# Ledger of designs, part 98: peptides against a protein of PDB entry 8YR4

Target 1, 309 residues: chain A of PDB entry 8YR4
Amino acid sequence: PRGSPALQLVVLICLGLMGLERALNVLVPIFYRNIVNLLTEKAPWNSLAWTVTSYVFLKFLQGGGTGSTGFVSNLRTFLWIRVQQFTSRRVELLIFSHLHELSLRWHLGRRTGEVLRIADRGTSSVTGLLSYLVFNVIPTLADIIIGIIYFSMFFNAWFGLIVFLCMSLYLTLTIVVTEWRTKFRRAMNTQENATRARAVDSLLNFETVKYYNAESYEVERYREAIIKYQGLEWKSSASLVLLNQTQNLVIGLGLLAGSLLCAYFVTEQKLQVGDYVLFGTYIIQLYMPLNWFGTYYRMIQTNFIDMEN

## One batch from the design tools (peptide; made by RFdiffusion4, then SolubleMPNN)

Design b2_p17_2_s1 (from b2_p17_2, 12 letters changed)
Fold by OpenDDE base, seed 5:
Structure b2_p17_2_s1 (fold): chain B 309 residues (1-309), chain A 17 residues (1-17)
Amino acid sequence: as target 1 above (309 residues)
Amino acid sequence: SELLKRAQEEALKAEAS
């Protein structure tokens, strides 16, 4: 971004964070191997506990294998919001300025085709998303229940309790934070519609704007409307990052508690090294679809509200 | 995942507009 040294620094930080994500993708498997080796060698509990804690911390930074919900990814996305907004605003203002150089006939002819394309994209997206929800939410809930039963029967009841508490807290926080985010999203959509209406009104009055050479004034009014929209968009996007980070934290705490407990029982010869691998793998598998649960819940709520209206 | 969540959010924005 030319003209803002602060945003250039943010871009460099984001590139650095992307490099860190790649380093984590290599380090996490190495630390996991080291845990398995230490468990096999019957290493002292202190060395094992430090290695497990370090692994879980690295997993918290990396996220649950998709790389997109770790702390580093969330921090990158959070910092990138302002860079995206700067770029979007610049492109929108360039387009709007260029549209004010075009003829009125061009604006009248495009109105019908653009509205249709927005409507078609909307309808196709809802139907595809509903199917994706049903096929991912129900299996995920089933996998959680199966996991709780499995760990309660084949492991100590404490493992079943950890998974139950972790997943219950995850789901509850996902719902609560998603409902909270819906307010910011509604406010953003309302301001988006208002900003679009102002752009349309300015373009409908294009002949008058051109006659008075008021193009610069209309561009500045549109810029102010975009800045107001971007203030609400930032709240919406930041609330998404907060949701993802909260989810990552809950899973990280569950993984930490369960992995330490599992490692302890392996040192006491009550569990095998394979059981540690199983627990870690199963928790990560449960986390992957759960990351989408917040999106799913919001879509379900939106569809229910849109069906009631 | 987050890009897909954003694309889904943008798609849901396009549906709600």
Scores: peptide ipSAE 0.018, ipTM 0.549, DockQ to the pose 0.066
Fold by OpenDDE base, seed 1:
Structure b2_p17_2_s1 (fold): chain B 309 residues (1-309), chain A 17 residues (1-17)
Amino acid sequence: as target 1 above (309 residues)
Amino acid sequence: SELLKRAQEEALKAEAS
């Protein structure tokens, strides 16, 4: 972003965080291997507990297997909101200023293309959402239930309880925070529609705007509407980062409690090293599809609200 | 994984347009 040294610093910090994510992607598997080796060698509990705690901390920083929901990724996404908003606003103002130089016929042709694109997005979003519910949400809920039963029967009742409490807390917080976020998204969408309507009205009256040489005034009014929209967009995006971080924290606590307990039972020769690998893999596998649950639940709510209007 | 990434990229493209 040219012209703001503060935003340039934020870009450099985001690039540094991207480098840190790459380092974590290498370190996390190494620490996991080291835990498996220490369990195999029957290492003392203090060394094992320290290595497990360090692994879970690194995994909290990395997040799920995609790295998109770790603390570092959430911090990067949060900082990037202002950079995106600056770039978007600059592009939108340049396009809007250029559209006032174009003919009404071009504007009418664009409006028809946008209506078609909105219709195609509406149909694709509903179809994609239904496919996601059927192929990801329902199977993940089944995998959670199967996991609780499996860990309760083959490990110990404590493992089943940890998975149950972790997943119940995860789902409850996901719903509650998603419902809270829906208010910010509705306000954002309403302001987006109002900003778009203002741009359309200005462009439909382009002959009058040209006659009075009022192009600079209309651009400033559009800029104010964009700033108001971006204030609501920031709240929506920041609330998403908060949701993702809350989800990451709940899974991190479940992974910590379960991994320490599993490691302890392996040291007591009640479980095998393979059981530790199974638990860690299974919790991470459950986390991957659940991360999207909040996004899709919100999309369902938005589509229902948009169908009621 | 790729379908979710595509759906996310399409959702991000839908939010970015």
Scores: peptide ipSAE 0.014, ipTM 0.460, DockQ to the pose 0.058
Fold by OpenDDE base, seed 4:
Structure b2_p17_2_s1 (fold): chain B 309 residues (1-309), chain A 17 residues (1-17)
Amino acid sequence: as target 1 above (309 residues)
Amino acid sequence: SELLKRAQEEALKAEAS
């Protein structure tokens, strides 16, 4: 936002809040570890109460494992509204100016309603793409990198390797299965639109359908179109279940390998019981935003395709 | 807007399952 120093300051504050969310994602598991260790050591109530109160306060700032419900995330989202509105308006004005620079032949070949629909798709695509990249994809990748560094430095290089392999496999399978699933979703949406068009055409021609007593024939054609749609819907839904199950298996294998290795190091007194709880908590915290990564990737891919058209 | 709403509804359905 080059024209408003106030909006530039808001962007800097939002970037600072994003950095604070990354720090909270590391601190919350550490404080939870410290609670478990203090409980194991039978520490004095005053030390335990301060650590629990600090943990609950940090957890309130972070929110749930999705990061979307925390005070810091809500404050960032609130401050970003004005920046989003400024960006949307600027993109809309650029598209509108570009549409006015296009040749008269281009405008005569298209209905005004199609031109407006292209402008709305372009504006929503750019604004959506930027929001998903900045607030979901980049932070999730940053949390993975921070996790690999943290486990490599404070536990052992083997933990960093397990997290790296697990997250790399998870991301790769999420992309590959999401691209495969996109074919079923496109086929479903095409059949939904065709089924709706047939229903609209039958209702617009209601007098002709009544004149020929063709009501039973139109109902049967509509039923066949619904059955064909439901067959494609089932493939789309089953492919989503397969994606979720594949993701759960990859995370489950990573959690199993890392938990067994952590348990082994706790038995050798190289790690504390709280470090086992930290590992499990941190992996679950990484998993929650990653579960949405397939949805974010599809939205980014759709928005890119809609921007090229 | 509708794609975002559908993605949020699919997201809410995936959190509810």
Scores: peptide ipSAE 0.016, ipTM 0.510, DockQ to the pose 0.109
Fold by OpenDDE base, seed 2:
Structure b2_p17_2_s1 (fold): chain B 309 residues (1-309), chain A 17 residues (1-17)
Amino acid sequence: as target 1 above (309 residues)
Amino acid sequence: SELLKRAQEEALKAEAS
């Protein structure tokens, strides 16, 4: 982004955060290995608890394997919103200015293509909704139930309770925050449609705009509409980061509680080192589909909102 | 705008995947 030193600094910070994410991808497995070694060596509880807590903290920073849900990734995504908006706005204004330089004959032919594309969005949304419900939402709920039953039967009632509370809180917060986010998304979509309609109307009235040499006025009016849209887009995107971070925090707390409890039982020789590895792996495996559940629920709501418009 | 929105929605979908 040439012309704004603040956005250049944000880009550099985002690149630094990407480097940190790569470092975490190496450190998290190392700390996990260290936990397994300390459990195998029957190391003192204080050293083990410190290493487990440090691992969970690093895992909270990294996220659930895709990196997209980690604190560092969420912070990167949050900071990147302004850079994306600047780039989008610049490209949209360049396209709009170029369209006003084009001949009338080019403008007369385009109206039919936009109506077809609105119709294609409506049809794609219904088919997508059903596929996401059947192939992602239902299996994820089944995996959670299976996980609760498994940990309750094979480990201890305490593990089943931790998983139950963690998953119930995760699902509840996912629904509540996503419903709250839907308001911002509806407002964003409404303002986007209004911004597009204004751009289309300006381009359809190209002869009148050119007759009055009003191209600069229409470009400025379009810029103002984009800025208003970007204010709503920022709220929508920031609310998404908040959702992802809330989800990451809930899973992090569940992983911390369960990992400490499992490590304690291994030190008391009630569980094996393999049971600790199993618990950690299984919780991460439950978390990955749940992260997708949040994405799918967001897609479902998107598709539903896109059907209402 | 809409091509850029599809690209942004696809980029948001690709960042969410």
Scores: peptide ipSAE 0.008, ipTM 0.488, DockQ to the pose 0.042; fails the geometry check

Design b2_p17_2_s2 (from b2_p17_2, 14 letters changed)
Fold by OpenDDE base, seed 2:
Structure b2_p17_2_s2 (fold): chain B 309 residues (1-309), chain A 17 residues (1-17)
Amino acid sequence: as target 1 above (309 residues)
Amino acid sequence: SSLLKKAQEEALKREQE
């Protein structure tokens, strides 16, 4: 962004974080391999525990393998909000000012029905997504229940309890934080509609604006409306990052507790190295659908809010 | 239309992330 050194610094930090995500994608598998090797070699508990803790920390930074829910990705997304808002605002103001510079003949040729058709295409896409999401929510919940039962029966009651507590806490926090976010999203959508209405009214009254040479005034008024919208958009987007980070923390703690316990039982020769690999793989497999569940629940709620407006 | 579509695609992308 030309003209703001602070935003340029944020862009550089975001690029650095993207580089760190790539490094984590290489390091996480390496540390996981090292754990398997240390377990196979019957390494001392202290070395194993340190390597497991380091792995879980790196996995917390990385997130669910795609990086999308990792701490580093969340931090990148959070920092990028300001850059995106700056860019969006500049483009919107440039278009709005250019529309006010266009000839009367161009404004008279635009039908209001084109704006409505764009809105209707949005809503139909949303409804199709909702159906897909509902059909994925039920299987995801079933997979979680099956997973809890499997770990409770095949490993130890403690593993089943860790998974149960982790998944229950994850789901509960997902719902609670999503309901909390709904307030910010409703406020954002209301302000978006008001900002859009103001832009439409200004463009419909183009002749009057031209007659009074009020183009600069209307552009500044639109700028103020965008700034107000972006203040609410920031709260909505920041609350999303907070949700993703909370989810990542819960799973990170569950993975830490279960991985340490599994590693301990392998050192005590109660479990095999294969059981550790199985536990880690299965928890990651349960996490992926859960992450999608959180996204889906968010999308469902969004779509309901967007349909109520 | 293209900007609204792009903003909607970005909003959808942000929801999928």
Scores: peptide ipSAE 0.016, ipTM 0.544, DockQ to the pose 0.098
Fold by OpenDDE base, seed 4:
Structure b2_p17_2_s2 (fold): chain B 309 residues (1-309), chain A 17 residues (1-17)
Amino acid sequence: as target 1 above (309 residues)
Amino acid sequence: SSLLKKAQEEALKREQE
């Protein structure tokens, strides 16, 4: 934002808060590990109470692992409202000025309401895409990279490899299955619109339907359209369950392999019991944002298609 | 803008259920 030093400062604060969220994603599992180790060692109550209080405070700042409910994320989202409004207004004014530069022949060939709808879609797609990319996709990829580095340095190279293979397979399968699912969702939405259009047309022509005593025929045609819609809805819903199950299996296999390896190193006294809990906690924290990655990927893909039109 | 936001909120709700 070149025009306001105050908005530039807000962007820098938001970037600083994003860095703090990444630090919290590493620190929260470490403090939870330390609690488990202190409980195992039967440490003094004062040391335990301080560590638990510090953990709860860090967990309040982080939120529920999705990053969406933490104090830092809420503060970032609140500060970003003004930046988003400035960006939206700037994109709207650029689109509006460009529309005024277009030839009279282009304007005469299109209804003003269609032009405004294209402009509104374009603005919403650009601002939405940028927000999803900066606040959801990039942070999630950063947390995965930080996780691979952390486990490779502080545990063993094998843990970093397990996390890398698990997350790479998860992301690849999420993309492939989401692209496959998008075909069923498009077919469902097209049939929903066709079924709705038929119902509206039948109701607008009510007098004609009544004159010919065709009510039973129109009801049966509507029933057939609903059955066809429900067949496509079932495919869309079943494909979502298949996506979620595939994601759960990949994470489950990664968690199994890593947990068995961690348990083995704990039995050899190379790791502590708290390190086993840290691994499980960290993998679950990576999984929670990744569960929404398929939704974000689909939104990004839709917004790109809406920008090309 | 309101319909797309509502469709995104409904899509987000249906994926949280």
Scores: peptide ipSAE 0.016, ipTM 0.533, DockQ to the pose 0.079
Fold by OpenDDE base, seed 1:
Structure b2_p17_2_s2 (fold): chain B 309 residues (1-309), chain A 17 residues (1-17)
Amino acid sequence: as target 1 above (309 residues)
Amino acid sequence: SSLLKKAQEEALKREQE
């Protein structure tokens, strides 16, 4: 935000809070590991109680891995409201200025309500895209990279490789299946709009329809349009189930491979029982935001198309 | 997961309306 030092400071604080969230994503599993190890060793109550209290506090700051319920995430979201409003207003004013620079012929061909709807879509698309990139996509990629580094440094290099292969395959399949699915969703939305338009046109011309006793014909045409829509809706929904199941299988295989390897190293006394719990907890934490990656990718793709129009 | 995705897609639609 050029021109407001206060908003620049808020952006820096939000970036600092994002860094803190990344640190918490590593620390929370570590503290949970330490609890399990202390329980296994039958450590003194004072050490255990301190570690548990510290873990619960860190977990309160982090939240439930959904990103939305943690204190740090909520504070970041709250502080970002002003930055979002500033960005939205700036985009809206730029769009409005651009609309005034357009030819009279462009304005005469469009209804004022359509022009406003284009402006609102453009503003929403830009602001939404920026928010999702900064707060969902980039942090998720950062957590994956941090995870690979952490497992490579503090575990065996094989764990880092498993996480790398699992996450790379997951992301690749998510993109490919989401792009394939986007075709079905576009077809569904186009047919939905066409079905709605037919219903509106039939109802606006109800006097003409009554005059010709064409009610049964219009109802049958509407029924055919609904059946066609439902066929496309089914394809869209089935493709979503396929995406979710593919994602679940990839994560399940990664979790299986890594958990078996971790269990093996625990049996060889190279790792502690807590390290097994750490691995499982960390993989589940990575999975939660990744489950939304397909939705974010599709939204990004839609918002880019809406910005080009 | 699918219900949560639908709910977020609907929430995102509602934030865009």
Scores: peptide ipSAE 0.021, ipTM 0.600, DockQ to the pose 0.134; fails the geometry check
Fold by OpenDDE base, seed 5:
Structure b2_p17_2_s2 (fold): chain B 309 residues (1-309), chain A 17 residues (1-17)
Amino acid sequence: as target 1 above (309 residues)
Amino acid sequence: SSLLKKAQEEALKREQE
């Protein structure tokens, strides 16, 4: 934000907090590994208690597996409210200024309510896109890259390759299946709007429907429209289940391959029992935000289409 | 997970209406 040094400082603090979240995503599994190793070694209670307390504190800062409920994420979201409001107001003023530069013929040909809807849609699309890119998509991609680097350096190149192949396949299938699902969602929304329009037209023409005793005919037409809608809704919902199951299968195969490899290295005394627990914990931690990636991708596509119209 | 995604899809649909 050019013009307010206070808002620039808030943006820098938010970027620093995003970096801290990435560090916590690596540290939390490491501390959990250390607890398991200390328990295996039958370490003194004082050392174990300090490590457990430190782990719980780091877990409080990180939050739950979606990252959205942690103290650091909540603090970042709170500080970002003022930056979002500034950005929204700047976009809204730019759209409003541009609308005033448009020809009188453009304004006379459009309803004021349509112009306001275009302005609001444009503002919401731009601000929504920026928020989803900065706070959901980019951090998730960063966590994957950090994970690949971490496992390649501290375990073996084979672990980094498993994570790379698993996450690349996951992202590719998520995009392809989400684009395929978008067709079903558009068809469903079009049929929903058509069904709603028929219901409104029938209710507005209630007197005419009564005059011709056409109530049974209008009810049957509405029933046919509902059945057609439900057929499209089923395809949309079934495609969502298929996406979720495909995602679960890819993560499950990656978890299986990596867990078997960890177990083998533990039997060969190259890794500790805690390293097996670390790998499983870290993969599950990467999966939690990735589960929402298909939703974020679709939101981004919808907002882009709404900005071009 | 699927129910949460559906609920978020429905919430997003309500924010776009």
Scores: peptide ipSAE 0.022, ipTM 0.636, DockQ to the pose 0.136

Design b2_p17_2_s3 (from b2_p17_2, 11 letters changed)
Fold by OpenDDE base, seed 5:
Structure b2_p17_2_s3 (fold): chain B 309 residues (1-309), chain A 17 residues (1-17)
Amino acid sequence: as target 1 above (309 residues)
Amino acid sequence: DDLLKKAQEEALAREAA
């Protein structure tokens, strides 16, 4: 933000906290591995108690599998409120100023409610797009890269390759299937608007409908419009289930391949039991934000289209 | 916004279940 050094400092602190979240995503599985190894080795209580206490503290900072409920994430979200408000207000004022620069002919052709809706959509689109890119997309990609590097350095190169192939296939299929399902969602939204418009027109003409005793006819037309909408809604929802199942299969195959390879190396005494637990935990942690990637991608596409209009 | 809230509510509902 240009003009407020305080808000610039807050942005830098938020970026630092995002870096800390990435470090926690690596450290938490490592400490969990160490606990499993210490338990397997029947290590002394003092070493075990220290490692468990450290793990619980790191887990408190990280939060749940989504990372969104952790202390660090909550602190980041809290600090970001003022930055978001500043950005939103700036975009709103820019849109409002631009609306006043538009020709009288443009304003005479539009209702005030439509102009406000354009302004609100424009503001939400820009601020939403930036928030999704910075807080969801970029961190998820960073966690994948960090994961590949970690497994390639501390495990056999085959683990890094499995994670790379799994995540690349996951992202590619997520994009392709999300683009495909966007057609069904657009068709659903157009039919929803048409169904709503018919209901509004029928209610605005209520006196005419009553005069002709046409209530049953209007209800039947509304039922037909709902059935048509539900047919499109089913296609949209079924395509989402197909996406989620495809994602689950890709992660399942990656987890299977990597877990079998871990188990094999543990039997050969090249890896410890804790390393098997680490791999499984880390893959699940990578999966949690990726489940939402299709939603983020869809929102990004929608926001770009809403900015071009 | 409503889809985001719904997705966040579904994520929260999945963490609460």
Scores: peptide ipSAE 0.017, ipTM 0.558, DockQ to the pose 0.125; fails the geometry check
Fold by OpenDDE base, seed 2:
Structure b2_p17_2_s3 (fold): chain B 309 residues (1-309), chain A 17 residues (1-17)
Amino acid sequence: as target 1 above (309 residues)
Amino acid sequence: DDLLKKAQEEALAREAA
């Protein structure tokens, strides 16, 4: 972004955070290996607990393997919102200015394409909603139930309780925060449609705009509409980052509690090292679909909002 | 239209990611 040193600094910070994410991708497996080794060597509890806590903290920073849900990735995404908005606004204004430079013959032919695009959004939303419910939401809920049953039967009632509380809190917070976010998304979509309608009306009245040499006025009016849209888009995107971070925190706490309890039982020789590896792997496997559950629920709500408009 | 549609598909893809 040429012209704003603040946005250039934000880009550099985002690149630094991407480098940190790569370092975490190497460190997390190393710390996990160290836990397995310490458990195998029957190391003292204090060293084990410190290594487990450090691992979970690093895993909280990294997220669930896709990187997209980790604290570092969420912070990067949050900082990137302003850079994206600046770039989008610049491209939209360049396109809009260029459209006002085009010939009248080009403008007379284009009214039919927008009505088709609104219709295509409505049809795609219904088919998407059903596919996400059947192929993503229902399987994810089934995997959670299977996980709770598995840990309750094969480990201890305490593990089943931790998984139950973690998953119940995760689902509840996901629903509540997503319902709260839907308000910002509806406002964003309404303002997006109003901004587009204004741009279309300006371009349809191209002859009048040219007659009065009002191109600069229409570009400025479009810029103001984009800025208003971007204010709502920022709230929507920031609320998404908050959702992802809340989800990451809940899973991080569940992973911490369960991993410490498992490590303690391995130290007491009630569980094997393999059981610790199994617990950690299984919780991460449950977490990955749940991250997608939030995304799918967001997509479902998007599709529902796009059907209402 | 194609650039606006592509930017919108990228925005939707970024919300899905």
Scores: peptide ipSAE 0.008, ipTM 0.519, DockQ to the pose 0.095; fails the geometry check
Fold by OpenDDE base, seed 1:
Structure b2_p17_2_s3 (fold): chain B 309 residues (1-309), chain A 17 residues (1-17)
Amino acid sequence: as target 1 above (309 residues)
Amino acid sequence: DDLLKKAQEEALAREAA
């Protein structure tokens, strides 16, 4: 934001908090590992209690793996409100100025309420897209990269390879299946609009329908439109279940392969019991934001289409 | 984030509706 040094400072603080969230995503599993190792070694209570207290404090700062429940995330969200309001207002003013530059012929052909609805959709699409990109997509990709680097450096190259292959396959399948689903969703939305339009037209022509005693005919046409809609809705819903199950299967296979390899290295005394727990905890932590990646990708595509129109 | 949460809640509500 070029006009306010205070808002620039808030953006820098929010970026710093996002960096802290990434650090917490590495530190929380490490401290959990250390607890398991200290328990296995029957370490003194004072060392164990300090490590547990530190872990619980870090977990309070991190929150749940969706990031939305952690203290750091909530503080970031709170500080970002002013930046979002500034961005929204700037986009609204740009849209409003552009609407005044449009031809009189464009304005005479449209109702003021339709123009405002287009402006509100445009503002929400741009602000939503930026928020999804900055706060969900980029952080999730960063956590994957940090995870690959961490496992490659502190475990073995094989663990980094398993995480890389698992996450690459997960992202690729998520994109491909989401693009395939978008076709069914578009067909569903077009049929919903057509079904609604048919109902409105029938009700607006109520006197004509009544004059010809055509109520039964209009009800049957509406039933056929509903059945056609439900057939498309079923395809959309079934494709979502298929996406979720495919994602679950890929993560399950990655977790299985990595957990078996980690267990093997623990039996060879190359890794500690805590390292097994770290791997499982870290993969589950990566899974939570990734489950929503398909929804984010779909929202990004929808917002792009709504911004081009 | 509240617009993201509201858009996630609206997307979840549009997926649940």
Scores: peptide ipSAE 0.015, ipTM 0.562, DockQ to the pose 0.096
Fold by OpenDDE base, seed 4:
Structure b2_p17_2_s3 (fold): chain B 309 residues (1-309), chain A 17 residues (1-17)
Amino acid sequence: as target 1 above (309 residues)
Amino acid sequence: DDLLKKAQEEALAREAA
């Protein structure tokens, strides 16, 4: 936002809050580890109560495993509303100006309602793409990198390798299965629109259908269209279950390998019981945003295709 | 809007599951 120093300051504050969310994602598991270690050592109540209170406060700032419900995330989202409105308005005005620069032949070949729908799709696509990249994709990738660095430095290089292999395999399979699933979703949406169009055409021609007593024929054609839609819907839904199950298996294997290795190092007194709990908690924290990565990737891909059209 | 709503509904349905 080059024209408003106030909006530039809001963007800097939002970037600072995003950095704070990354710090909270590391600190929350560390404080939870410290609680488990203090409980194991039978530490004094005052030290335990301060650590628990600090953990609950950090957890309130972070929010739940999706990261969307935390105080810091809500404050960032609230501050970003004005930046989003400014960006949307600027993109909309640029598209509108560009539409006025287009040849009369281009405007005569298109209905005004199609031109407006293209402008609205373009504006929503750019604003959506930017928001998903900045607030969902980049932070999730940053949390993975921070996790690999943290486990490599404070545990062992083997833990960093397990997290790296698990997350790389997870991301790769998520992309590949999501691209495969997108074909079924497109086919489903096309058949949904065709089924709705048939219902609308039958209802608009209601007098003609009544005149020919063709009601039973139109109902049967609509039934066949619904059955065809449900067959495509089942493929779309089954492909989603397959994606989720594949993701769960990859995370489950990573959690198993890392938990067994952590348990082994705890038995050798190289790690504490709290470090085992930290590993499990941190992997689960990485998993929750990653479950949405396939949805974000599809939305980004759809928005790119909608900008090229 | 409809894709964002469907993604939010799929999101809410997964948080409720």
Scores: peptide ipSAE 0.016, ipTM 0.560, DockQ to the pose 0.124

